# Peptides against a protein of PDB entry 8BZL, part 58

Target 1, 228 residues: chain A of PDB entry 8BZL
Amino acid sequence: SYDRAITVFSPDGHLFQVEYAQEAVKKGSTAVGVRGRDIVVLGVEKKSVAKLQDERTVRKICALDDNVCMAFAGLTADARIVINRARVECQSHRLTVEDPVTVEYITRYIASLKQRYTQSNGRRPFGISALIVGFDFDGTPRLYQTDPSGTYHAWKANAIGRGAKSVREFLEKNYTDEAIETDDLTIKLVIKALLEVVQSGGKNIELAVMRRDQSLKILNPEEIEKYV
Target 2, 242 residues: chain B of PDB entry 8BZL
Amino acid sequence: SRRYDSRTTIFSPEGRLYQVEYAMEAIGHAGTCLGILANDGVLLAAERRNIHKLLDEVFFSEKIYKLNEDMACSVAGITSDANVLTNELRLIAQRYLLQYQEPIPCEQLVTALCDIKQAYTQFGGKRPFGVSLLYIGWDKHYGFQLYQSDPSGNYGGWKATCIGNNSAAAVSMLKQDYKEGEMTLKSALALAIKVLNKTMDVSKLSAEKVEIATLTRENGKTVIRVLKQKEVEQLIKKHEEE

## One batch from the design tools (peptide; aimed at target 2 R16)

Design b1_p18_2_s4 (made by RFdiffusion4, then SolubleMPNN; from b1_p18_2, 7 letters changed)
Fold by OpenDDE base, seed 2:
Structure b1_p18_2_s4 (fold): chain B 228 residues (1-228), chain C 242 residues (1-242), chain A 18 residues (1-18)
Amino acid sequence: as target 1 above (228 residues)
Amino acid sequence: as target 2 above (242 residues)
Amino acid sequence: SSADEYEEIRERLRKERE
């Protein structure tokens, strides 16, 4: 019995399940990534945490390795699977190659994983887009985006999720060399971009910063408000 | 519409997983399960629907399952699915203990099962599990903990939450009455009875229709105890007197 | 810590390769 859940081409050449997975991404919380000169910044729209929910369990930004972190938009459970696979690959690479992954390498790995799920007979696509940021061994900051199709590209700045269109429009207008001249300006740019779609400032934003040769730092609400 | 109700979980044009949503809807018709985290313990309270006189009461609970020495869970949804998942939880916990010679951290056990649940939403030929779970536990990392998971494989930590029938109303009541940092196990038990009394469509709450388990620490050991019917009766009586 | 998690992954991978 042909498992009807096959991602198949439409007569016009579209993969409906991939397109529908992209709709799932559009329903997700907005995430923003910006590459600075010596910094990468991820920001995510913080959904109103239910009063009785532990905030620790609602994190939208996670580390893949010491030099790579990821934000996503879409299905949280799907994201967890991708994150776990990516973490294993990062450590496997360290064991086999004796160096950390490049940001491009791990992005390609994730993209390949997603692509396989668009072509496999018994699997649906992942309902997530991801912003992957970090530093290569040479100290170069990188930002990549992946979508449900498994396509990936390098970006200076980008956004995914519900408010992505508005945020991208903001970034297209405001991303300049001057706007990312310092780490603080880069952080401010991300916050301003998110504020296009997020109401009431620092309480509704999750922000993570990675600097050259430093670990991922998640900013607390007080630190975020200093930039607002 | 009907094409997306196929046996395999696929996305709708709107990016929805209908099979997961339908599973969650089915859970909404299941008996109510409630969890409350306190400073000195954590509890599960569950509606008991199948009161058959011939059932051997030797069963630990109809809806509450001990997973290991430090964790228990409550289930809402399809019983057969619940049995499979609870057995898997026990196996995961046991394998971890054997491998690392330490009890599995609470969140790690929850996550492991959630990955299984997620897989059943993504791989063909399988339907989502029609079960939501509440987990209570203690570990050295975070102390007393309460988690909720759903058919999607999503989970979260909670101070108090509810699954099953009238869960939305129960959660609303919990939000109103739960005092963060001031919740004792005693007060949590009272709150559980209060919420169940309002959410269960019964004129009077009966001890035979309620299962309660508590998880506490005594002398550096976790103690999981199902309350006796008499103890539950006392809690109900106290509530009626207030 | 993240370091502990990564070390655990590496240990598992080493054991699988032995």
Scores: peptide ipSAE 0.206, ipTM 0.640, DockQ to the pose 0.015
OpenDDE base, seeds 1, 3, 4, 5: peptide ipSAE 0.000, 0.035, 0.000, 0.000; ipTM 0.509, 0.639, 0.503, 0.496; seed 1 fails the geometry check

Design b1_p18_3 (made by RFdiffusion4)
Pose (drawn by RFdiffusion4):
Structure b1_p18_3 (pose): chain A 225 residues (1-47, 50-199, 201-228), chain B 238 residues (1-200, 205-242), chain P 18 residues (1-18); non-standard residues A62 YCM
Amino acid sequence: SYDRAITVFSPDGHLFQVEYAQEAVKKGSTAVGVRGRDIVVLGVEKKAKLQDERTVRKICALDDNVCMAFAGLTADARIVINRARVECQSHRLTVEDPVTVEYITRYIASLKQRYTQSNGRRPFGISALIVGFDFDGTPRLYQTDPSGTYHAWKANAIGRGAKSVREFLEKNYTDEAIETDDLTIKLVIKALLEVVQGGKNIELAVMRRDQSLKILNPEEIEKYV
Amino acid sequence: SRRYDSRTTIFSPEGRLYQVEYAMEAIGHAGTCLGILANDGVLLAAERRNIHKLLDEVFFSEKIYKLNEDMACSVAGITSDANVLTNELRLIAQRYLLQYQEPIPCEQLVTALCDIKQAYTQFGGKRPFGVSLLYIGWDKHYGFQLYQSDPSGNYGGWKATCIGNNSAAAVSMLKQDYKEGEMTLKSALALAIKVLNKTMLSAEKVEIATLTRENGKTVIRVLKQKEVEQLIKKHEEE
Amino acid sequence: SLEEEISQNLAISHELLH
């Protein structure tokens, strides 16, 4: 089989294929995640008439208690999502507990890292925001990128214009903003309206403590706008 | 040998996949192919690129392939690659029926093939398949459906779409004329002739298939030349 | 293998519909 080293070091210690994978993420639609007190919210920018909205979604459930949003190559994302879904089941089988948000994040990050050091393969061209709750009810938000690095965040953005949205969230992520569920959803819509020039072209989802993923209707989103 | 390896599965500096993009260029030079969803069925309209006089026409179709009892598809791009992929689609549909004793839902069949196509872009060092497919079908979950896939493995559901030559012009005509939720098969047939009229008119130059439900069973039929010649006459009056 | 992964994906998709 094909054994070419695709990801290699360059002078100065750069891994060019990873950096190029990060460029693919910037070409992706904006995704925003906010961790609230008892709620986590994900929002994504949408790119069209005659298209079935159900089939092209950027927010996916990995397990009953964990879901994710992504930016970058949509085909690479389907592969990573289905790998993570299989791992969530393997964990329930072996430990008899649902996966912690951290556990599945670590798994997705290590999968991505393996694709930066394996022969015959290019890196995954996606970043992911992963949200959910732990056994003790603690809300979580994690980010993964193509290098395999992962971190926890109070709020974050990935994809096109992520720097601008991040700078908005830094100034606006306060206790007042995450005091209630309605204000937590509102902060995500405001963060997206910063780069979407729009309001009717946004998808949003909410996850509450042990209540599973709820995707908001267009009519419910129009009320906030 | 590193010298002769064209490295088909790497990123460009901008995060692009050049082989995928070049494959999509090949599809843009293929015969026009479009699909339209309606309340009582789905249809595929295709430009025949085999319009030579000395051809025999031994099959019931040239560009439209039955995948299982409830599904059919059409292709744009490299014909040989399309043969490999359509054979694989039949195998996936049969594997699912064997396992669950029920037909494969349409989206599951598209996802399964797209995973194969995505693998060719990430590892193996091989050129990708130069094929875009339109899928039409019916399942107990979502009823009548239309899907499109491209060489990278991406797919989407559509009420109407077009692939191949002059597809951008065709998508424009569909946005203007397609009445969302009010289309019948008769009107969708009329719109298909209208679209192919601009982007290309003769019955020998076109191929039309319809998918409908009759007595709880799926019917996939290629329209005879007589029915196509009558549809062409009915449009010229407009 | 790729066929095993496809089969697992189809199984998960089947369960989600039911």

Design b1_p18_3_s1 (made by RFdiffusion4, then SolubleMPNN; from b1_p18_3, 8 letters changed)
Fold by OpenDDE base, seed 5:
Structure b1_p18_3_s1 (fold): chain B 228 residues (1-228), chain C 242 residues (1-242), chain A 18 residues (1-18)
Amino acid sequence: as target 1 above (228 residues)
Amino acid sequence: as target 2 above (242 residues)
Amino acid sequence: SLEEEIDKRLELDHEELK
């Protein structure tokens, strides 16, 4: 069997566990990332919080460092492992290199971890894709995506999760220099993109923005509605 | 620490390493990469499949990687595996340079990686890398060189070769058109375009779908250059005019 | 051995993730 918990090649050259991990991602809540001129924006489909559950504990966007944040689609528990490891690496990098990680660096780190979990017996791939955004120390905004296989690429805009196709189609049509000319327009672009797949407007969107030389800001529903 | 010792790559009753063969099958589905050795240089030409409008402009190379000042490689197969191997190549080359105060000879770098690949076919708890590589380089021992390695850890030197999709057909074409001793870099570039045009499953070859890198010697220094899209367009245009 | 080196790297990576 080639769909066992260990990742092996099928006769036709497929790594089924990686492909199945990608299927897990496709079942995940939709996440969108957009790189603006001086802003990076992450948006995630917000699920209803159970009664008595603390909303603060249900976050789909997290900071990896002061200059990097991440959204993911897929298995939340898997994401936690990756996030924790990435945070440690970010801190270690600051201590050893005396500079914060570049967005590419930390993405590559995460990608490498994912890849290793596709090659060793006793491990399964991480069931997550991630959008990683932030600013390099030179002030350049960056957006990267990584998938369960450990691949990664830089993007101007992208989406992951169950609604990713529709969102990407929207972004392909609407991502222009004019559409990201201002921070507000960039935010609006992300919201509009998510609204392609998210029902009930701003109430079901989690949105985070990171502006140049500023910390990650999670927008509240009222702030989101201003852009709708 | 937990050691993973389960062996997935084992011999079949017929003496075959199926996981290696299956890894090679995966490579067969990857974009085409070819290498051509010329008298005055060596080149890699690779199919670019990831053409998306939303890709960041900083992404300039999908399959061609600079390893050091004297070597580059192209990859066919699993991208994540390729990233690991190309990083390892860079580390090996760097360590050698630090230790010996001279660049690693091309074949030694290839061999070092091949040993790693082989290990992933023999030791428990691992699968083969789903990647083949073409290496181009220059060293003082053999001059311009082209190598190919596969998931088994096997490698060989070539005058011209191809990996990935339709590689067999490409190799056949290379055998027919490659003129030993008469191959200039210019003619090699033309040959690369010719072969890619025939082997890529596209109606029309476009510059956006092709990555080409050349390795030459100028004033006693190795120069590795990725051709600009305009240059590739010119090569394609020239081919179409013939 | 190369095997041992590879295993050590893998183990280290695993431990770092715990």
Scores: peptide ipSAE 0.014, ipTM 0.506, DockQ to the pose 0.022
OpenDDE base, seeds 1, 2, 3, 4: peptide ipSAE 0.012, 0.010, 0.014, 0.014; ipTM 0.607, 0.505, 0.611, 0.510

Design b1_p18_3_s2 (made by RFdiffusion4, then SolubleMPNN; from b1_p18_3, 7 letters changed)
Fold by OpenDDE base, seed 3:
Structure b1_p18_3_s2 (fold): chain B 228 residues (1-228), chain C 242 residues (1-242), chain A 18 residues (1-18)
Amino acid sequence: as target 1 above (228 residues)
Amino acid sequence: as target 2 above (242 residues)
Amino acid sequence: SLEEFIDQNLDLMHEELK
């Protein structure tokens, strides 16, 4: 059956392995990204860190470069591969072009990588979607989303993972110029969006903030509670 | 174009990698391995199932492997797969040492192997490794560390954890008895024996069926020691007296 | 050896993806 084969077209033109990879993403923890005026914010649902698990090893938000960070939904091991490749590319770009990557550039790189894994015999698609945020060298905040197919688009706000639908619906209603007028309001928007699907409040949220000309900052639980 | 083997771990319609899940199921039937992090050390305790009288008393731990001077691991799952992965770990660690003239950080070694595991879930012609590992180690970055990895290439750091047979029950017991911030290696050893005694399908825990390794720091050096049978017997005896 | 195979294939698998 085509659905149990390598990534091939079905008779009706579907790439079932890509679609199934998207189902894997839908089972992942929820991630949300919001582009503000001078800030980009990523939030991720913290799955209940098992008692005795080191929280340090359960990070779902990572830096790709000084000006770019990524959150993902889906298979963690797959994500690690993509992250590593992206980091190498970011460094390579700095070396060869003497400028940091644009957020679009690195997104396109990741998207291309994913696409290749949908077309290569003997490979399955990556079971991840990613939210990629950061600042271009001109100071423009950017948010991109990629999926297992290798498609990518720019967004003002978006969500991925199991609660993505509810979060997106919230964002569609609440994302306004007024709602992102300040950095704090933008952060609040992300938290409120995540709280639509996250149980037990702010303790189960991981939040990362990148402001213009600043490094990625992971907020601690106390800082998050301030916005709740 | 290299004709990739058509046999590839693929997604189910529900987005699951069943070959990975099946590998994890196989591990559930393997001998129990425990890891416990203490303030002054870290330990591995593993069930020894193959007590064959004809096995050459190779002092070689069946389930605990020294990876380098600062790290050891325990395996649950397919022995042949375990041998391959443990050898790979040693090679990675050695290459790093040669390249950077310092020991590989614990998490980096774990991650390197996990990337290999992941690759075997994504590339054609390969099946997942039917092995979970517990890693114990020390490095200058994080001190004593305990990690767990599975066939998917996922890993995590732990204060205490278990893989293999009755792992869920063992983890539950560890959660109950593990005292964060107050765990000594001595208490960790006692806890390991306690948990193994309850989780191993044996009427009486015997030293011949348990392998224990400790990793400590002495005079600025990492010391990895496999406990002698007599030492394990003493631990068991102490437990029986409590 | 399987180890050599793994090492060679990992590099190949990752290189093919570059």
Scores: peptide ipSAE 0.031, ipTM 0.609, DockQ to the pose 0.069; fails the geometry check
OpenDDE base, seeds 1, 2, 4, 5: peptide ipSAE 0.016, 0.014, 0.026, 0.005; ipTM 0.525, 0.490, 0.613, 0.494; seeds 1, 2, 4, 5 fail the geometry check

Design b1_p18_3_s3 (made by RFdiffusion4, then SolubleMPNN; from b1_p18_3, 8 letters changed)
Fold by OpenDDE base, seed 5:
Structure b1_p18_3_s3 (fold): chain B 228 residues (1-228), chain C 242 residues (1-242), chain A 18 residues (1-18)
Amino acid sequence: as target 1 above (228 residues)
Amino acid sequence: as target 2 above (242 residues)
Amino acid sequence: SLEEEIDQMLDLQHQELQ
């Protein structure tokens, strides 16, 4: 059956394993990204942590470098591989080019990696989509999205995972220059967008912000509640 | 290293490469791209299917890519495959420039990529790229040029051609309306709009759904320009008035 | 590591295509 083959076209021109990897992403927790004027914000849905699970071990937002961070939806184990490769590339770039990666550069690297896993036999697609945010060395905030196919695009705002449609619809209506005029408004926009799909308010949201010339900051629940 | 020797692309008993044919089917579902060669320039026109409000402004085009100062391409098929191939084209062109201190001839760039495409149809552990490309360019050897390549690694030079959805109908229309030796860039632009209006599965052609790039020569330099939405609107309006 | 083996295989495949 063509659906069991890792990297073959169906008679109608589909790559079923890529499509099924996209379905794995749709089952993932929702993540949202928004580019503000001088801020980038990532938000993710917290899954209910099992009793006795260390909440600190369930991070869905991670730094790739000092100027770039990533949220993902889908298979956590697959995400670790991509994150580790991206981190190595960021460090390699700093050593060889003497500058940090642009957000586009590292996105393209990740996208190319994903694409190669869709074209080589013996490899399955990565079951992840990613939102990659950060600042270029010129201080420009960037947001990119990648999918299991290796496609990538730049966005003002986007969402991935199970609630992505509803969150995107909200962002399409509410993302305006006025809505991102300040850092606080941008953060509030992300929280409001996630609340479209997240039950029980701010307690079930993980939020990270990166401001211009600042490191990634993960907001604590109390900080999130100030915006709700 | 366990070579997964699973040959993805093998001959059928009838001598067909089904994976190549199926890759071509993937292209048939893609947005329409056309190219037209004129006496004073070359153009690419492409359908933009996905307009998302939250997309950040694409620096150049969604479907049309600048390869170097003298060449551009449009893509039909799997976007991720297209990104890999367009990046490879840029790398090939840059390596040639560094090695020979002159820009790569258009056909040589096309051939180099076609060899890569072909390899992905022949070597085990690979699948064909689900992408066709149209190439426009200028070089000192042949002047303005238009090429088409497919997943098999085949390519050809064209005066006018089309890839993607409804490409066969578009090619038929181009054959009827293309005037050899008399085609100006202005006439080619009008022809592109005419063909897209008939071949795109849209009730009305709009500038937001069409990308057009032109390649011309000005003062001994190649100029690659993506038409602004207002310019495309004027072309559409002119077509509706005729 | 499996990752290194996969990378080596990718690099080899990329070299075979050059």
Scores: peptide ipSAE 0.011, ipTM 0.514, DockQ to the pose 0.021
OpenDDE base, seeds 1, 2, 3, 4: peptide ipSAE 0.005, 0.006, 0.019, 0.000; ipTM 0.514, 0.501, 0.617, 0.603; seeds 1, 2, 3, 4 fail the geometry check

Design b1_p18_3_s4 (made by RFdiffusion4, then SolubleMPNN; from b1_p18_3, 7 letters changed)
Fold by OpenDDE base, seed 5:
Formats: sequence, C-alpha cells, structure tokens
Structure b1_p18_3_s4 (fold): chain B 228 residues (1-228), chain C 242 residues (1-242), chain A 18 residues (1-18)
Amino acid sequence: as target 1 above (228 residues)
Amino acid sequence: as target 2 above (242 residues)
Amino acid sequence: SLEEEIDQRLDLQHEELQ
C-alpha cells in the first residue's frame, strides 16, 4: 500500500515512490558527463533504434540554453517536461537578469522542481536523473547531477543509468589532471568510460561537446571513431 | 490504520500524526549532527558520509550551511528537503535584513521555518519535511544560541543536543559531560569529538568523516568558520591521547 | 495545460504556506 502512495512515508521512513523512480533511472540508458579544463563532454548510450524510427528524433542530449546542456537517464516523457521548464527559466533569467543562468542556478531550479513533485499529492516523482553541463559567464566549466528526489551535486565526472556503477568505477580510476589535459584527451576519456558498458563500440555512443565560448557540438559517428 | 498513514493531515484514533513520526524515522537513519553552546562560541559537528573522489566541490561542508553572517545550520534527513529548507532560511533572513536594515534575530528565523514545517503537517496534499535542523547563531538579544527543530515544526533552545543516527545515545553523553557555565569552545570541541567517536558507527574516527563549524565573535563581528581537516585531525589525535 | 494548472495550484499552495 505504501509503495503506491506518492507522498507518504513508510513506517520506516522511506519514500517508496522516490526510490522506485530511482529504479526507473537505473533501467535507463547510460549517460556520462566529464568536466575538462576548458571543455565539458556528455556521452550517452544509444538504444537500438527500431528499424522504422528516425534516429534523428531520439536525442538524449538537449540544450537548455547556449551555455548549458543536459543528458538524462530514465523516462523520456518526464525528461521533456523538465527540459521545457528549464528552457523557459533560462530565457526568463536572460530577460530579467540580463545574463545567462549559471549551471548551478539552472541545476538548483531543476532540483527544486523535482523535489516539489516528491512532496505534493497528485504528483509522482520524475523518473529521471540528469547530468547538466555548461559554462558559467566567467568561462568556468561545470558539471552537475540531479536525481528523482531533487538532490544535486557538482562533479568532475559522473554517470547515470544502467551502466552508471561500472562507468563511475572507471572514471574514479582514470580521471586525472593528465587525462583531461587537452580537449581530445577529455573526449577520449568519456568514450573509454562508455565503452565499459556499451558493447558495439562508437556506433552506439552519442557524444556532445561544449567548449568555452562555443555552442554545443554533437559528434557524428565518424568523429567518435577517431577517438576510439 | 492504512488510511491514516496515507493522509498527512489526519490524526490516528490514538491522536498520532503517523506521517510526522515516520519522517522522524527517516532522520534517525541520517548521519549524526551535534550542537554545543559554549561561553565564547557555538559549534556544529556533523558526520560526513558522502566521500566521493569525483565530487567537484571540495564541499566547504556537506551538512553545515551558512545562513547569513550571524547564523549557520546543520541538517539530518532527506537531502533534497534540506536544500529546500536551507534556501528558505536564507530567503527569510535576507528579506528581514532588507525590510528592517538589521539581521534577523536567531529565534525569529527558526520560528519562521518552523511555521513552514508545521504547515506541511497540517495542509492537505503535503507531506512533512523529512528533516531536522540544528541552528547556531549570535544576536544582540541573546548572544550565542543553539536551536533544534524537527518535522512537526517544533523547536527548542539547547546548551547541547544531537540529531540523526544514535542521537539518543549522544544526548545522554552530552548530559553527562556538559558543564553548564564552564563550557569553553575548546572544551566543546573536545566534547564533540568524544561524543562522535562513540556514536558514529566507525571503527576509528577520521577527519575526513567529520565536519566541524564554529561560530565566534571577533572585534564585534560574527565569524563562522569550518575547521580544516588538519585541525580536526589534531582534535581527534588529542582525544586519542587522553 | 495540465502542467500550468498543476504549477498554478502549487504556486497558490506555496503562497498560502508563506
């Protein structure tokens, strides 16, 4: 009974709907984020697209603003809601404050949104975790993670979704100042990290790169293969 | 029974608010936080559980938050709920400062948040916050202060207290060793280490697992400082030598 | 939209709580 109650504590102090939302994230495709010196990189496991699906329509990496991008693991429909609200907030901030959002600001906004959906009747938690990357207006690269509970933290590198444990273990061993010394090395680190859980090499990886003062670039499969 | 568990605003036949009690259970599983009031300052000491190599921010503190120039808090419970409440505390304090051109008195800030907590236990469609807080502060009215609040919206002032895991055992130790009127910040720090060493489920207390903040007055200004790892190591070492 | 209605209800509830 408690497991179906969206905003109810169990007798032992658990919010089961939040925990189950986290289980939905663990079933999602793996996403990886790495902060380099002057680069942020997102990588995502490509799901086998059904033969009749347009591969272009299944983007797991989305821009929130010119300086902020997000990858997610979990329910795609839930992610769309969060992305749309975050985009509106980014635009509103530019209009009202006359500056782009910081990566922390928009992360906190998303986290607060998620938290509210864990505390209000008639709303279930969002079944998504997100990696949010970008540059602050001072040119500092940032990486944040959020989960269904509405927690958030800043990271040098992290992973979410099905393969997240193995990818994190790889990153904990291989994330060094030398490994992120150049943009190319940082990209290579993300690809190597994803290859810990992705069987079919570069063809099953979506990779996005944001460099300082540059727009988001999604790498094509041929560009990815150059780093493998 | 099940019907009452699903509604935050309904008393059980026994007059209990089960959702508030269950929120308290969530806090009991959280890392330990201590507060100790001294004659020359106040401190918070908290268990640090999340030590991740890939964390970007050398967290000034995972569990201790500066609220304004004169107040800090520590949290035990659901992290996302804690973030929301900590932000509200900062907003309340800032609005007061803007309105009155003076810092909010410590107890007034605590009360304002407690009213919000209470509302989440009384209004339909809301769950209690799964968070307890310890507040340390200084104001011109009462000097150094320590408060505790829980999910019900109840609060109290304390000389020393504990929230989170093993809080009952910690409070018992604090009652035995706390000397009213004779407590210096130095002795309070030693007491905090002593209590944490016994109440944390660790074989050996290490500085990486303990966060300590002190609030003092220097030249008529409040100084909130998080102790460096080396300072915490020295406190632990000193305790091991006694 | 359902989202706007839900947000409006939350904002109203948040205002009632402040």
Scores: peptide ipSAE 0.008, ipTM 0.501, DockQ to the pose 0.019
OpenDDE base, seeds 1, 2, 3, 4: peptide ipSAE 0.006, 0.005, 0.014, 0.000; ipTM 0.603, 0.489, 0.610, 0.488; seeds 1, 2, 3, 4 fail the geometry check

Design b1_p18_4 (made by RFdiffusion4)
Pose (drawn by RFdiffusion4):
Structure b1_p18_4 (pose): chain A 225 residues (1-47, 50-199, 201-228), chain B 238 residues (1-200, 205-242), chain P 18 residues (1-18); non-standard residues A62 YCM
Amino acid sequence: SYDRAITVFSPDGHLFQVEYAQEAVKKGSTAVGVRGRDIVVLGVEKKAKLQDERTVRKICALDDNVCMAFAGLTADARIVINRARVECQSHRLTVEDPVTVEYITRYIASLKQRYTQSNGRRPFGISALIVGFDFDGTPRLYQTDPSGTYHAWKANAIGRGAKSVREFLEKNYTDEAIETDDLTIKLVIKALLEVVQGGKNIELAVMRRDQSLKILNPEEIEKYV
Amino acid sequence: SRRYDSRTTIFSPEGRLYQVEYAMEAIGHAGTCLGILANDGVLLAAERRNIHKLLDEVFFSEKIYKLNEDMACSVAGITSDANVLTNELRLIAQRYLLQYQEPIPCEQLVTALCDIKQAYTQFGGKRPFGVSLLYIGWDKHYGFQLYQSDPSGNYGGWKATCIGNNSAAAVSMLKQDYKEGEMTLKSALALAIKVLNKTMLSAEKVEIATLTRENGKTVIRVLKQKEVEQLIKKHEEE
Amino acid sequence: DTAMEAYEEAVEKAEEEE
């Protein structure tokens, strides 16, 4: 089989294929995640008439208690999502507990890191925001990128214009903003309206403590706008 | 040998996949192919690129392939690659029926093939398949459906779409004329002739298939030349 | 196969540009 080293070091210690994978992420639609007190919210920018909205969604459930949003190559994302879904079931089988948000994040990150050091393969061209709750009810938000690095965040953005949205969230992520569920959803819509020039072209989802993923209707989003 | 390896599965500096993009270029030079969803069925309209006089026409169709009892598809791009992929689609549909004893839902068949196409872009060092496919079908979950896939493995559901030559012009005509939720098969047939009229008219140059439900059973039929010649006459009056 | 020809031409053009 094909064994060519695709990800290699360059002078100065750069891994060019990873950096190029990060450029693929910037070409992706904006995704925003905010961790609230008892709620986590994900929002994504949408790119069209005659298209079925159900089939092209950027927010996916990995397990009953964990879901994710992504930016970058949509085909690579389907592969990573299905790999994580299989791992969530393997964990329930072996430990008899649902996966922690951290556990599945670590798994997705290590899978991405393997694709930066394996022969015959290019890196995954996606970043992911992963949200959910732990056994003790603690809300979580994690980010993964193509290098396999992962971190926890109070709020974050990935994809096109992520730097601008991040700077908005830094000034606006306060206790007042995450005091209630309505204000937590509102902060995500405001963060997206910063780069989407729009309001009717946004998808949003909410996850509450042990209540599973709820995707908001267009009519419910129009009320906030 | 590193010297002769064209490295078909790497990123460009901008995060692009050049082989995928070049494959999409090949599809843009293929015969026009479009699909339209309606309340009582789904249809595929295709430009025949085999319009030579000395051709025999031994099959019931040239560009439209039955995948299982409830599904059909059409292709744009490299014909040989399309043969490999359509054979694989039939195998996936049969593997699902064997396992679950029920037909494969349409989206599950598209996702399964797209995973194969995505793998060719990430590992193996091989050129990708130069094929875009339109899928039409019916399942108990979502009823009548239309899907499109491209060489990278991406797919999407559409009420109407077009692939191949002059597809951008065709998508424009569809946005203007397609009445969302009010289309019948008869009107969708009329719109298909209208679209192919601009982007290309003769019955020998076109191929039309329809998918409908009759007595709880799916019917996939290629329209005879007589029915196509009558549809062409009915449009010229407009 | 016109599609095949177009694919090869696009690859050759990109190599020439480099």

